# Designs tried in a protein design run: peptides against a protein of PDB entry 3B8E. Part 45

Target 1, 230 residues: chain A of PDB entry 3B8E
Amino acid sequence: PFLIFIIANIPLPLGTVTILCIDLGTDMVPAISLAYEQAESDIMKRQPRNPKTDKLVNEQLISMAYGQIGMIQALGGFFTYFVILAENGFLPIHLLGLRVNWDDRWINDVEDSYGQQWTYEQRKIVEFTCHTPFFVTIVVVQWADLVICKTRRNSVFQQGMKNKILIFGLFEETALAAFLSYCPGMGVALRMYPLKPTWWFCAFPYSLLIFVYDEVRKLIIRRRPGGWVE

## One batch from the design tools (peptide; made by RFdiffusion4, then SolubleMPNN)

Design b1_p12_3_s2 (from b1_p12_3, 8 letters changed)
Fold by OpenDDE base, seed 1:
Structure b1_p12_3_s2 (fold): chain B 230 residues (1-230), chain A 12 residues (1-12)
Amino acid sequence: as target 1 above (230 residues)
Amino acid sequence: EVEEELLKRALE
């Protein structure tokens, strides 16, 4: 997200405080939950992997998979960001290069895509309105990430949702997202303005996409052991 | 008023 912000010179889609909330609030508990996940029933039956060959291949494949998932996650966030700005009159093409004028306190006549002038305060409210749904989008996508990370090869349907800590992690990050989105004063304190409940659903297609992607990946691994996808 | 309107618009 931050790289696109710099390269495209668009208004900031995700604030620093929001990033900290993701990194410290939503990522830690899930990561801990995965550490307590019970081993797959089939892992204990597998022969020890060769540390030199099998570990490197697995690390590369895991890194690529997480990289792809991370890209889908970022795309979901940006999609939500662009939709909100478009609903407020700023089309994606118009946002390119707009950051300099957007962040200038002395420019109070920044025009949207329809010629409407926006004051600095109005622009910042819209910007901060984008931070919340971006954050929520990340949380919703992280639901899928956590569920798919529960197993490496087995389907989620085969392994089940037996880890109470994982369920607690999902609840905690959702509760945090709701708190940050709807608690009075969060707009001033954290620059996270309230979000329509409908925006929670904006991320669901991307969450589903990640889930389907990983299930397909796992299916390929099960059907073709030793393939490039393992 | 503008903030309230924008907040209202964000919540509608």
Scores: peptide ipSAE 0.017, ipTM 0.576, DockQ to the pose 0.022; fails the geometry check
Fold by OpenDDE base, seed 4:
Structure b1_p12_3_s2 (fold): chain B 230 residues (1-230), chain A 12 residues (1-12)
Amino acid sequence: as target 1 above (230 residues)
Amino acid sequence: EVEEELLKRALE
C-alpha cells in the first residue's frame, strides 16, 4: 500500500501504525502456526527430502506466498479503499496525483469528483476512515491466506482444520482486529476511524477469490501431477 | 468526541 501511495500519489490508504499492527499483531501468530501444521497425507508417503537437491522453501512457494497471494490481498485492500473514497465523493481516477494537495493543511478547498470542496480536516477524517476498513480487509483476506497455506497439495476440505494453533491464530487476529476497530480510544491513538460492521463484508469477495483460486490450483495439481502449476 | 479528537490529531 505504501508503494502505491508513492507511485500513484494517492492519499495514504493505510497508516504506518496500522501496518505495524498487521506485521506484528496479525501476521506473527498465524505465521508461527504454519510451522506446526499437520503434515499432508501425501507428504507422509513421500521419500525424505534430499538436502543436496531439495530446498526447504522452493522458488514456487515463495512466488505463491509473496507474489500472487500478496497481490490479491493488496487488491482487496485497495478495493475497500476506493469504495470508501468513492462513497465520499472521490472517484479512483480523481485520486491520482491528489496526495500533494490532500496532505497540504493550507489548502482547504480540494475538490472531489463532484466539485464539492473539502477542508483539510474533512480530508483527514476520510483518510482515517479508510485506515480501519483497509486493516480489517487485510485481516479477512488473511483468513483465506492462512487456511490455504496449511497445505500444498491437499484441499482444505481433505486436510481439514486440524492445526489448533492455526485455528487459535485465526481467532486471535480477528479478536485483535475487533479490538483495534472498536475499543474506545484506539481510533484516536492509531489514527483509525471507527468501523461500521458492514465494512467487514467488503473483503469477503477477495477472501473467497483467494480460496477458490487455491482450491482450483490444488485440484489441477492433483489431477495433473508434475505439471507447471505444481 | 472521537471525531473531534481525530480532527485534533489530524492537525498535529
Scores: peptide ipSAE 0.021, ipTM 0.649, DockQ to the pose 0.021
Fold by OpenDDE base, seed 5:
Structure b1_p12_3_s2 (fold): chain B 230 residues (1-230), chain A 12 residues (1-12)
Amino acid sequence: as target 1 above (230 residues)
Amino acid sequence: EVEEELLKRALE
């Protein structure tokens, strides 16, 4: 998100405060919950890793974590961001290069895609209104990300959802996201303005995509051990 | 006033 903000010179899609809320707030309990996950049923049937040749963090793992899943997550956030701005009169193409004028407090006549003029205060409100749904989108996508991290090869349907601490983590991060989104004063304190409840559903296709993608990946690994997908 | 209107619109 931050890289695209710099390259495209668009209004800030995700604030630094929201990033901190993700890293320190919503991700901590879910990540810890993975320590309580049961071992996969076939773990003792796998060949041991060769510590001299096999890296713990290999290119395949990096590609999965940062290249593929991370990009889908970012895409979901940006989709939500662009939809909200479009509903407020700013089409995606009009946002390119707009950041300089957008962030200037002395310019009170920035035009949207329809010729409507926006004051600095109005622009900042709509910007911060975008930050919250972007954050919520990430949390909703993280549901799928956490669930797929339960196993490396087995399907989630084979593993099941027996880890009560993980389930608690999912509820905790969701409750925290709702608190940060709707609690009075969060607009001033965290620059997180409230969002329409319907925005929670915008991320669901991306969560489903991640889940399906990972299940297909794991299926391929089970059917073709030692392939490029492993 | 503008903030209140925008907040109202954001919640509708």
Scores: peptide ipSAE 0.019, ipTM 0.612, DockQ to the pose 0.022
Fold by OpenDDE base, seed 3:
Structure b1_p12_3_s2 (fold): chain B 230 residues (1-230), chain A 12 residues (1-12)
Amino acid sequence: as target 1 above (230 residues)
Amino acid sequence: EVEEELLKRALE
């Protein structure tokens, strides 16, 4: 998010403190929970990993996690960001290059896509209004990400949702997201203004997309072992 | 006042 902020010169989509909340709050417990996941039913039929040649975290896994899934997460966040700004009069095309004027305290007549002038204070309120929904979008997408990480080859429907620690992790990250979104004072303390409950659903298509994508991928792996998708 | 109005709108 921050890289796009710099490259595209758009208003900041996600605050620094919010990023820390993701890294330290919403990601830690879910990640730890994966250590308690039951082994896949076919794992003992696989040859042992060669510790000299086979990395535990291989390039393919990194590419999938950071490249594909991470891209979908980012797209989900930015989609929410652009929708909110558009609802407030700033169309996506108008945001390109706007950062310089947006962040200038002395410019109080920044025009939106409809010619309405916005003061610095008004602009910052709208910016901070985007932070919370962006954050929530990431959390909602993380639900799918965490679930798909349960297995490498088996479907989630085959593996099941028996890991109580993982379920707790999903609850914890959701509860934290709700707390940060709606607790009084978070707007001042974290620049996370409250959001409409409907914004929680904005990310659902992306979560579903990730889930379906991974299930299809796993299905292909099961049907065609040794393929390039594995 | 502007902040409160925007926040109110954000919660509707």
Scores: peptide ipSAE 0.018, ipTM 0.629, DockQ to the pose 0.023

Design b1_p12_3_s3 (from b1_p12_3, 8 letters changed)
Fold by OpenDDE base, seed 4:
Formats: structure tokens, C-alpha cells, sequence
Structure b1_p12_3_s3 (fold): chain B 230 residues (1-230), chain A 12 residues (1-12)
């Protein structure tokens, strides 16, 4: 998110505090889950024929898969960001290069795509209104990520997440998202303004995309054992 | 108050 903010000079889609909440709050449970899955896989599986090569290949493949999932998550967040801004009069093309004027507190007449002028305060309200749905989008997309981890039955290296850990992770992420979104004072403390419950659904297409991606990947692995997709 | 404006918009 921050890289695109710099490259495209768009209004900040995700605040630093929100990023920290993702990294420390939502990503921690999946990381712990992975660590436990690896430990259980190491215990339950026959020692890999070549522990060094098979472990390295697995770590690379896991890293690539998570990298791809992370890209889909980011795309989901940006989609939600662009939808919110478009609903408030800022089309995606108009956002390109707008950051400089957007962040200038002395410019109170920034025009949207329809010629409506926005004060600095109004712009910051819209910006901070994007932070919460972006975060929620990431959480909802992470639900799919957690679920696909559970369903990795035939991944040679992942036994799937234990149902208890999965359920706990889903609950924790959802509770955190609800807390950050709706707890009084979060707008002031974290610049995360409350959102309508309807915004939770904006992430669902991307959750589905992750699910489909993983199922297709698993299908390819099952059809071509020993392929580069493994 | 920004919070009040947001509350009003969240209700719309």
C-alpha cells in the first residue's frame, strides 16, 4: 500500500497505525498457524529423503504462495479504497498525482472528478474513512487465506491448520476488526473511522479469488505431481 | 465535529 502511495502519488490508502495493526494483529495468527503446521508436519511426516533440499524447496514455494496471496490482499484493499473514493466523487484516474494537493492543509478547494470542491478537513475525513474498510478488506481476505491453509490436505508440506487454531484465528481477526472499526474513540486514536457493515462485503470477491486461486493451484499439483507449482 | 459529520454520513 505504501509503495503505491509513493509511486502513484495517491491519497494514503492505509495509515501507518492500520499497517501496524495488520502486521502485529492480523498477520500474527496466520504466522503462528504456519509455524505450528510446519512443526506438526515435521513430526507426522517421514523424514524427507533429503531434509535440506526438500525443506528449502518447500520454504521457497510457501514464500511464493504467500507472496502471491499478499498481492491479492493488497489488490482487494486497493479495490475497496478506489470504490470508496469513487463513491465520494474521486475517480481512480483523478487520484493520480493528487496527493500533494490532498495533503496540503492550505488548499481547501481540491476538486473531485465532478468539479465539487473539497476542504482539507473533508478530504481527511474521506481518507480516514478509507483506512477502516481497507483494513477490514484485508481481514476478510485473510479469512480465505486461513481457510485455504486448513484445506491444504495434499500439499506435501502442509497438513492443514488445526480446526481450533483456524477458528481462533478467524475469531481474533474478526474481533480485532470489529473493535478497531466500531469502538468509540478509534477515529481519534487510530484515524480509523467507523464504516457501514455493507463495506465488509467489498472484500468477498477477493476472498473468493484467493479461494479459487488456491483450489486451481491444488488441482494443478494433484494433476502434475512433481511440477514446479508444488 | 468530524465525528458528528461521520456519524451523520454513516447514518445516510
Amino acid sequence: as target 1 above (230 residues)
Amino acid sequence: DVEELLRQRALL
Scores: peptide ipSAE 0.018, ipTM 0.618, DockQ to the pose 0.024; fails the geometry check
Fold by OpenDDE base, seed 5:
Structure b1_p12_3_s3 (fold): chain B 230 residues (1-230), chain A 12 residues (1-12)
Amino acid sequence: as target 1 above (230 residues)
Amino acid sequence: DVEELLRQRALL
């Protein structure tokens, strides 16, 4: 998020506070829940790995897969951000280079894509209104990320959803996201303004994409053991 | 007031 913010000079898509809420609030309990996940059912049926060759290749491939998932997650957040700004009159192309004027409190006549003028206060309201849905989008995508992390090779349908602590983690992160989004005073304290419930659905295609991507990856690994996708 | 504008938008 910050890299695109700096390169494109767009209004801030995700606040520092929202990042802290993700790292310290929503991700901790789900991550701990993975410690209670049962071993994959086929672990004892796998051939021994060569510790000299297979370890290095596997670490690189895992790193690449997590990198790709992280990119899809970021893309989902940015999609939500651009949709909200477009609905408020700011098309994506108009946001390029707008940050300097956007953040200047003395400029009260910033024009949108339709020639409407926006005061500093109005611009900051819409910006902070974007931060909350971006955060919620990350949480919804994290549902898929957490579920796919249950296994390395087996399908989630083979492993099942038996870990009650993981299920609790999913509810906890969602409840925390709802609390941060809708509790009175969060706009002042955290600059997280409330969002329409419909914005929760904007992340669903990306959550599904991550799930499908990982299931296809795991399917390829199962069909071609020792391939470049392990 | 930013809070009042937010209240009006949340109700819309």
Scores: peptide ipSAE 0.018, ipTM 0.597, DockQ to the pose 0.023
Fold by OpenDDE base, seed 3:
Structure b1_p12_3_s3 (fold): chain B 230 residues (1-230), chain A 12 residues (1-12)
Amino acid sequence: as target 1 above (230 residues)
Amino acid sequence: DVEELLRQRALL
């Protein structure tokens, strides 16, 4: 998010403190929960892997998959960001290069895409209004990410949702997201202004997309063992 | 004014 902020010169989509809350709050418990996931039902039917070759290939494939998922997560966050700004009069094209004027406290007549002038204070309110939904979008997409990480080959429908610690992780990250979004004072302390409940649903298509993508991938792996997707 | 805007947005 921060790199895109610098490269595209757009208003800051996600605050630094919010990023820390993601890294330390929403990611840690889910990651630990995966250590307690039950082995796949078919894992013992696989031939022993070559520790030199097959491990490296698997690590590369895992890294690529998580990299792609992370990219989809970021895209989901930016989508939510652009939707919010568009609803407030700033179309995505208009945001490109706007950062310099946006962050200048002495410019109180920054025009939106419709010619409406925005004061510095008004602009910062809109910016900080984007931080919370961006964060929530990441959490909602992380639901799918966490669920798909339960298995490498089996469908979630085959493996089931038996890991109570994983369920706790999903609850914890959601509760943290709700706390940071709606607790009084978070707007002042973290620049996370409260969001409408409807913004939680903005990420659902991306969460579903990740889920479907991974289920299809796993289905292909099951049907074509030794394929390039494995 | 910010809190009022936030309240108005929360009510929307």
Scores: peptide ipSAE 0.017, ipTM 0.590, DockQ to the pose 0.024
Fold by OpenDDE base, seed 2:
Structure b1_p12_3_s3 (fold): chain B 230 residues (1-230), chain A 12 residues (1-12)
Amino acid sequence: as target 1 above (230 residues)
Amino acid sequence: DVEELLRQRALL
């Protein structure tokens, strides 16, 4: 997100504080949960046929899969960001290069895609309104990520929700997201303004996409053991 | 007012 912010010179989609909350808050319990779930899954139960090559290949493939999931997560966040800004008159194409004028407090006549002028205060309100739903989008997408990471080969429907730690992680990250989104003072302290509950649903297509992606991946692995998708 | 503006923009 931050890289795209710099390259495209768009208004800040995700604040530094929100990034820290993701990295230090929402990701901690999930990461621990995943570590335990993977230990119980078929990932660790199989002795490597070749300890040198199979471990390295498996680590690379896992890293690649997680990298792809991370890209889908970012896309989900940006989708929510662009939807909010478009709803407020800023189409995605118009946002390119707008950051300099957007962040200038002395420019109070920044035009949107429809010729409406926006004051600095109005722009910042819209910007900070994007931070919360971007964060929430990440959390909602992480639900799918946590669920899919239970096994390497088995479908979620085959493995079930056996890991209590994972379930706890889902509740914890959701509770944290709700706290950061709706607790009084978060708008001032974290520049995370509250959002309508309906905005939580913006991430659902991407959560579904991740789920489908992983189920297809696992299906391929089951049908073609030892393939590069494993 | 931030809250009023957010309401006007249907963000809250």
Scores: peptide ipSAE 0.018, ipTM 0.632, DockQ to the pose 0.022

Design b1_p12_3_s4 (from b1_p12_3, 8 letters changed)
Fold by OpenDDE base, seed 5:
Structure b1_p12_3_s4 (fold): chain B 230 residues (1-230), chain A 12 residues (1-12)
Amino acid sequence: as target 1 above (230 residues)
Amino acid sequence: EVEKELLERALR
């Protein structure tokens, strides 16, 4: 997100405060919950791996898969960001290079894609209104990410949802996201303005995409042991 | 006043 902000010179899609809320707030309990996950049911049925050859390849492939999931997550956030700005009159193409004028408090006549003028205060309100849905989108996508992390090879349907601590983590991060989004004063304290409830659903396609992607990956691993997907 | 109006619009 930050790299795209610099390269494209667009208004800031995700604030530093929201990043901190993700890293320190919403991600901690879910991460701890994985320590309580049961081993995969087929772990004792797997053939031993060659520690000299298979370890290095597997680490690279796992790293690549997590990188791809992270990219899908970022795309979901940016999608939400662009939709909100478009609904407020700023089409994606118009945002390119706009950051300099957008962040200038002395310019009160920045035009949107329809020729409407926006004051600095109005622009900052809509920007911070975008930060919250971006954050919420990340949380919703993290639901899928956390669920897929339960296993490396088995389907989630085979492993089941028996980890009560993981379930608690999902509710905790969601409750925290709702608190940060809707609690009075969060706009001033964290620059997180409230979002309409419909924005919570914008992330669902991306959450589903991650889930399907990982299930397909795991299916390929199960059907082709020792393949390039492991 | 502007903030209130924009917030009301954002929540609709």
Scores: peptide ipSAE 0.025, ipTM 0.684, DockQ to the pose 0.022
Fold by OpenDDE base, seed 1:
Structure b1_p12_3_s4 (fold): chain B 230 residues (1-230), chain A 12 residues (1-12)
Amino acid sequence: as target 1 above (230 residues)
Amino acid sequence: EVEKELLERALR
């Protein structure tokens, strides 16, 4: 997200407070939950992997998978961001290079794609309106990420949702997202303005994409043990 | 008023 922000010079899609809420609020509980996840029944029955060869391959594959998931998360967030700005008159192409004027409080006549002038205050409200759904998009996509991380080889349907801590983490993350999105004063305090409940569903295609991608990956691993996808 | 309008627009 930040690379696109810097390179494209677009208005800030994700605020510092929102980033802190993701890193400290949404990622910690899931990470703890995964640490308490019981090992797959089949993993514990396998011979110890060669730490030199098998660990390196697994680390590369895990790094690639997480990198791909992270890219899908970012794409989902930016999609939501661009849709909201487009609904407010700012088409994606018009946002390129706009950051300098957008962030200048002395410029109160920034034009949107339709020639409408926006004051600094109006622009900041729209910006902060984008921060919340970006955050929510990350949370919704993280649901899929947490569910798929429960298993390494087995389908989620085979292992089931037995980890109560994981389920609790998902609810806590969702409750935090709802609190930050809809609690009065969050716009002023955290620069997170409320969003339509429908925006929660905008992330679902990306969440589903991650889920399907991982299930397909796991299916390939199950069908071709020792392949490049393991 | 502007904030209210934008919030209403964001919530519609």
Scores: peptide ipSAE 0.021, ipTM 0.656, DockQ to the pose 0.022; fails the geometry check
Fold by OpenDDE base, seed 4:
Structure b1_p12_3_s4 (fold): chain B 230 residues (1-230), chain A 12 residues (1-12)
Amino acid sequence: as target 1 above (230 residues)
Amino acid sequence: EVEKELLERALR
């Protein structure tokens, strides 16, 4: 998100504090869950015939899969961002290069796609209105990631303990999202303004996309055991 | 007031 902010010179879709909340709050439980899965899979899987090559290949494939999932998550967040800004009169094409004028407090007549002028304060309110839905979108997409991890773990290990960690992760992420979205003062403290409950559904297509992606990947792995997709 | 109005619009 931050790289696209710099490259495209668009208004900041996700605040630094919100990024930290994602990285430290929401991503930590999935990462721990994945680490436990790997450790548990290393214990239960027969030692790879070639520990060096099979471990490296598996690490690369895992890294690629998570990289792709991360890209889908980012796309989901940006989709929500663009929808909110479009609803407020800023079409995606109009946002390109707008950052400099958007962030200038002395410019109070920035025009939207329809010629409406926006003060600095109004623009920042709209920007901060995007931060919360972007965050929530990432959390909702992460639900799919956690479910994917559950399904992958369930294929390798006894479902029970992993299910508790997964459920706890889902609860923690959802509770954090609700807290940051609706707790009084979060708009002032974190620049995360409250969102309509309907915005929670904006991420669902991307969660579904991740789910479908993983199911297709699993189907390919099942059909081609020992293939490059493992 | 403007913030409140924009928030109300965003929450409608």
Scores: peptide ipSAE 0.030, ipTM 0.704, DockQ to the pose 0.022; fails the geometry check
Fold by OpenDDE base, seed 2:
Structure b1_p12_3_s4 (fold): chain B 230 residues (1-230), chain A 12 residues (1-12)
Amino acid sequence: as target 1 above (230 residues)
Amino acid sequence: EVEKELLERALR
């Protein structure tokens, strides 16, 4: 998200504070939950660990989790960002290169895609309105990520929700998202304005996409053990 | 007033 912000020179889609909240609050518990689940699955393997193969599988899982899933999360966040800005008169194409004028407090006549002029204050309100939904989108997508990461090869339907730590992680992430979104003062402190409850649903298609993607991946792995997808 | 209106729009 931050790289796209710099390259495209668009208004800031996700604040630095929200990024920190994701890294410290949202990503930590999932990472721990995954580590425990992997450890449990490994302990249950009666065969002596081949440290080379187990490391390779772990590195591949980590690479896929942080790479591909991270990209889908970012896409979901950006989708929400563009929808909100479009609803406020800023079409995606118009946002390209707009950052310089957007962030200039002395320019109070920035035009939207429909010729409406926006003051600095108005623009910042819209920007901060995007931060919370972007964050929430990431959390909702992470629900799917956490669920799919329960198993390396098995379907979620086969393994089920057995990991209590994962369930706790989901709860913690959701509680944090709700707190940051709706607690009074978060708009001032974190530049996270409250969002409509309906915005929580904007992320669900992306969560479903991740789920389907992972299930298809796991299906391929089961049908072709030792393939490049593994 | 503008901030309030925008907040209301964001919440609606």
Scores: peptide ipSAE 0.025, ipTM 0.661, DockQ to the pose 0.022; fails the geometry check

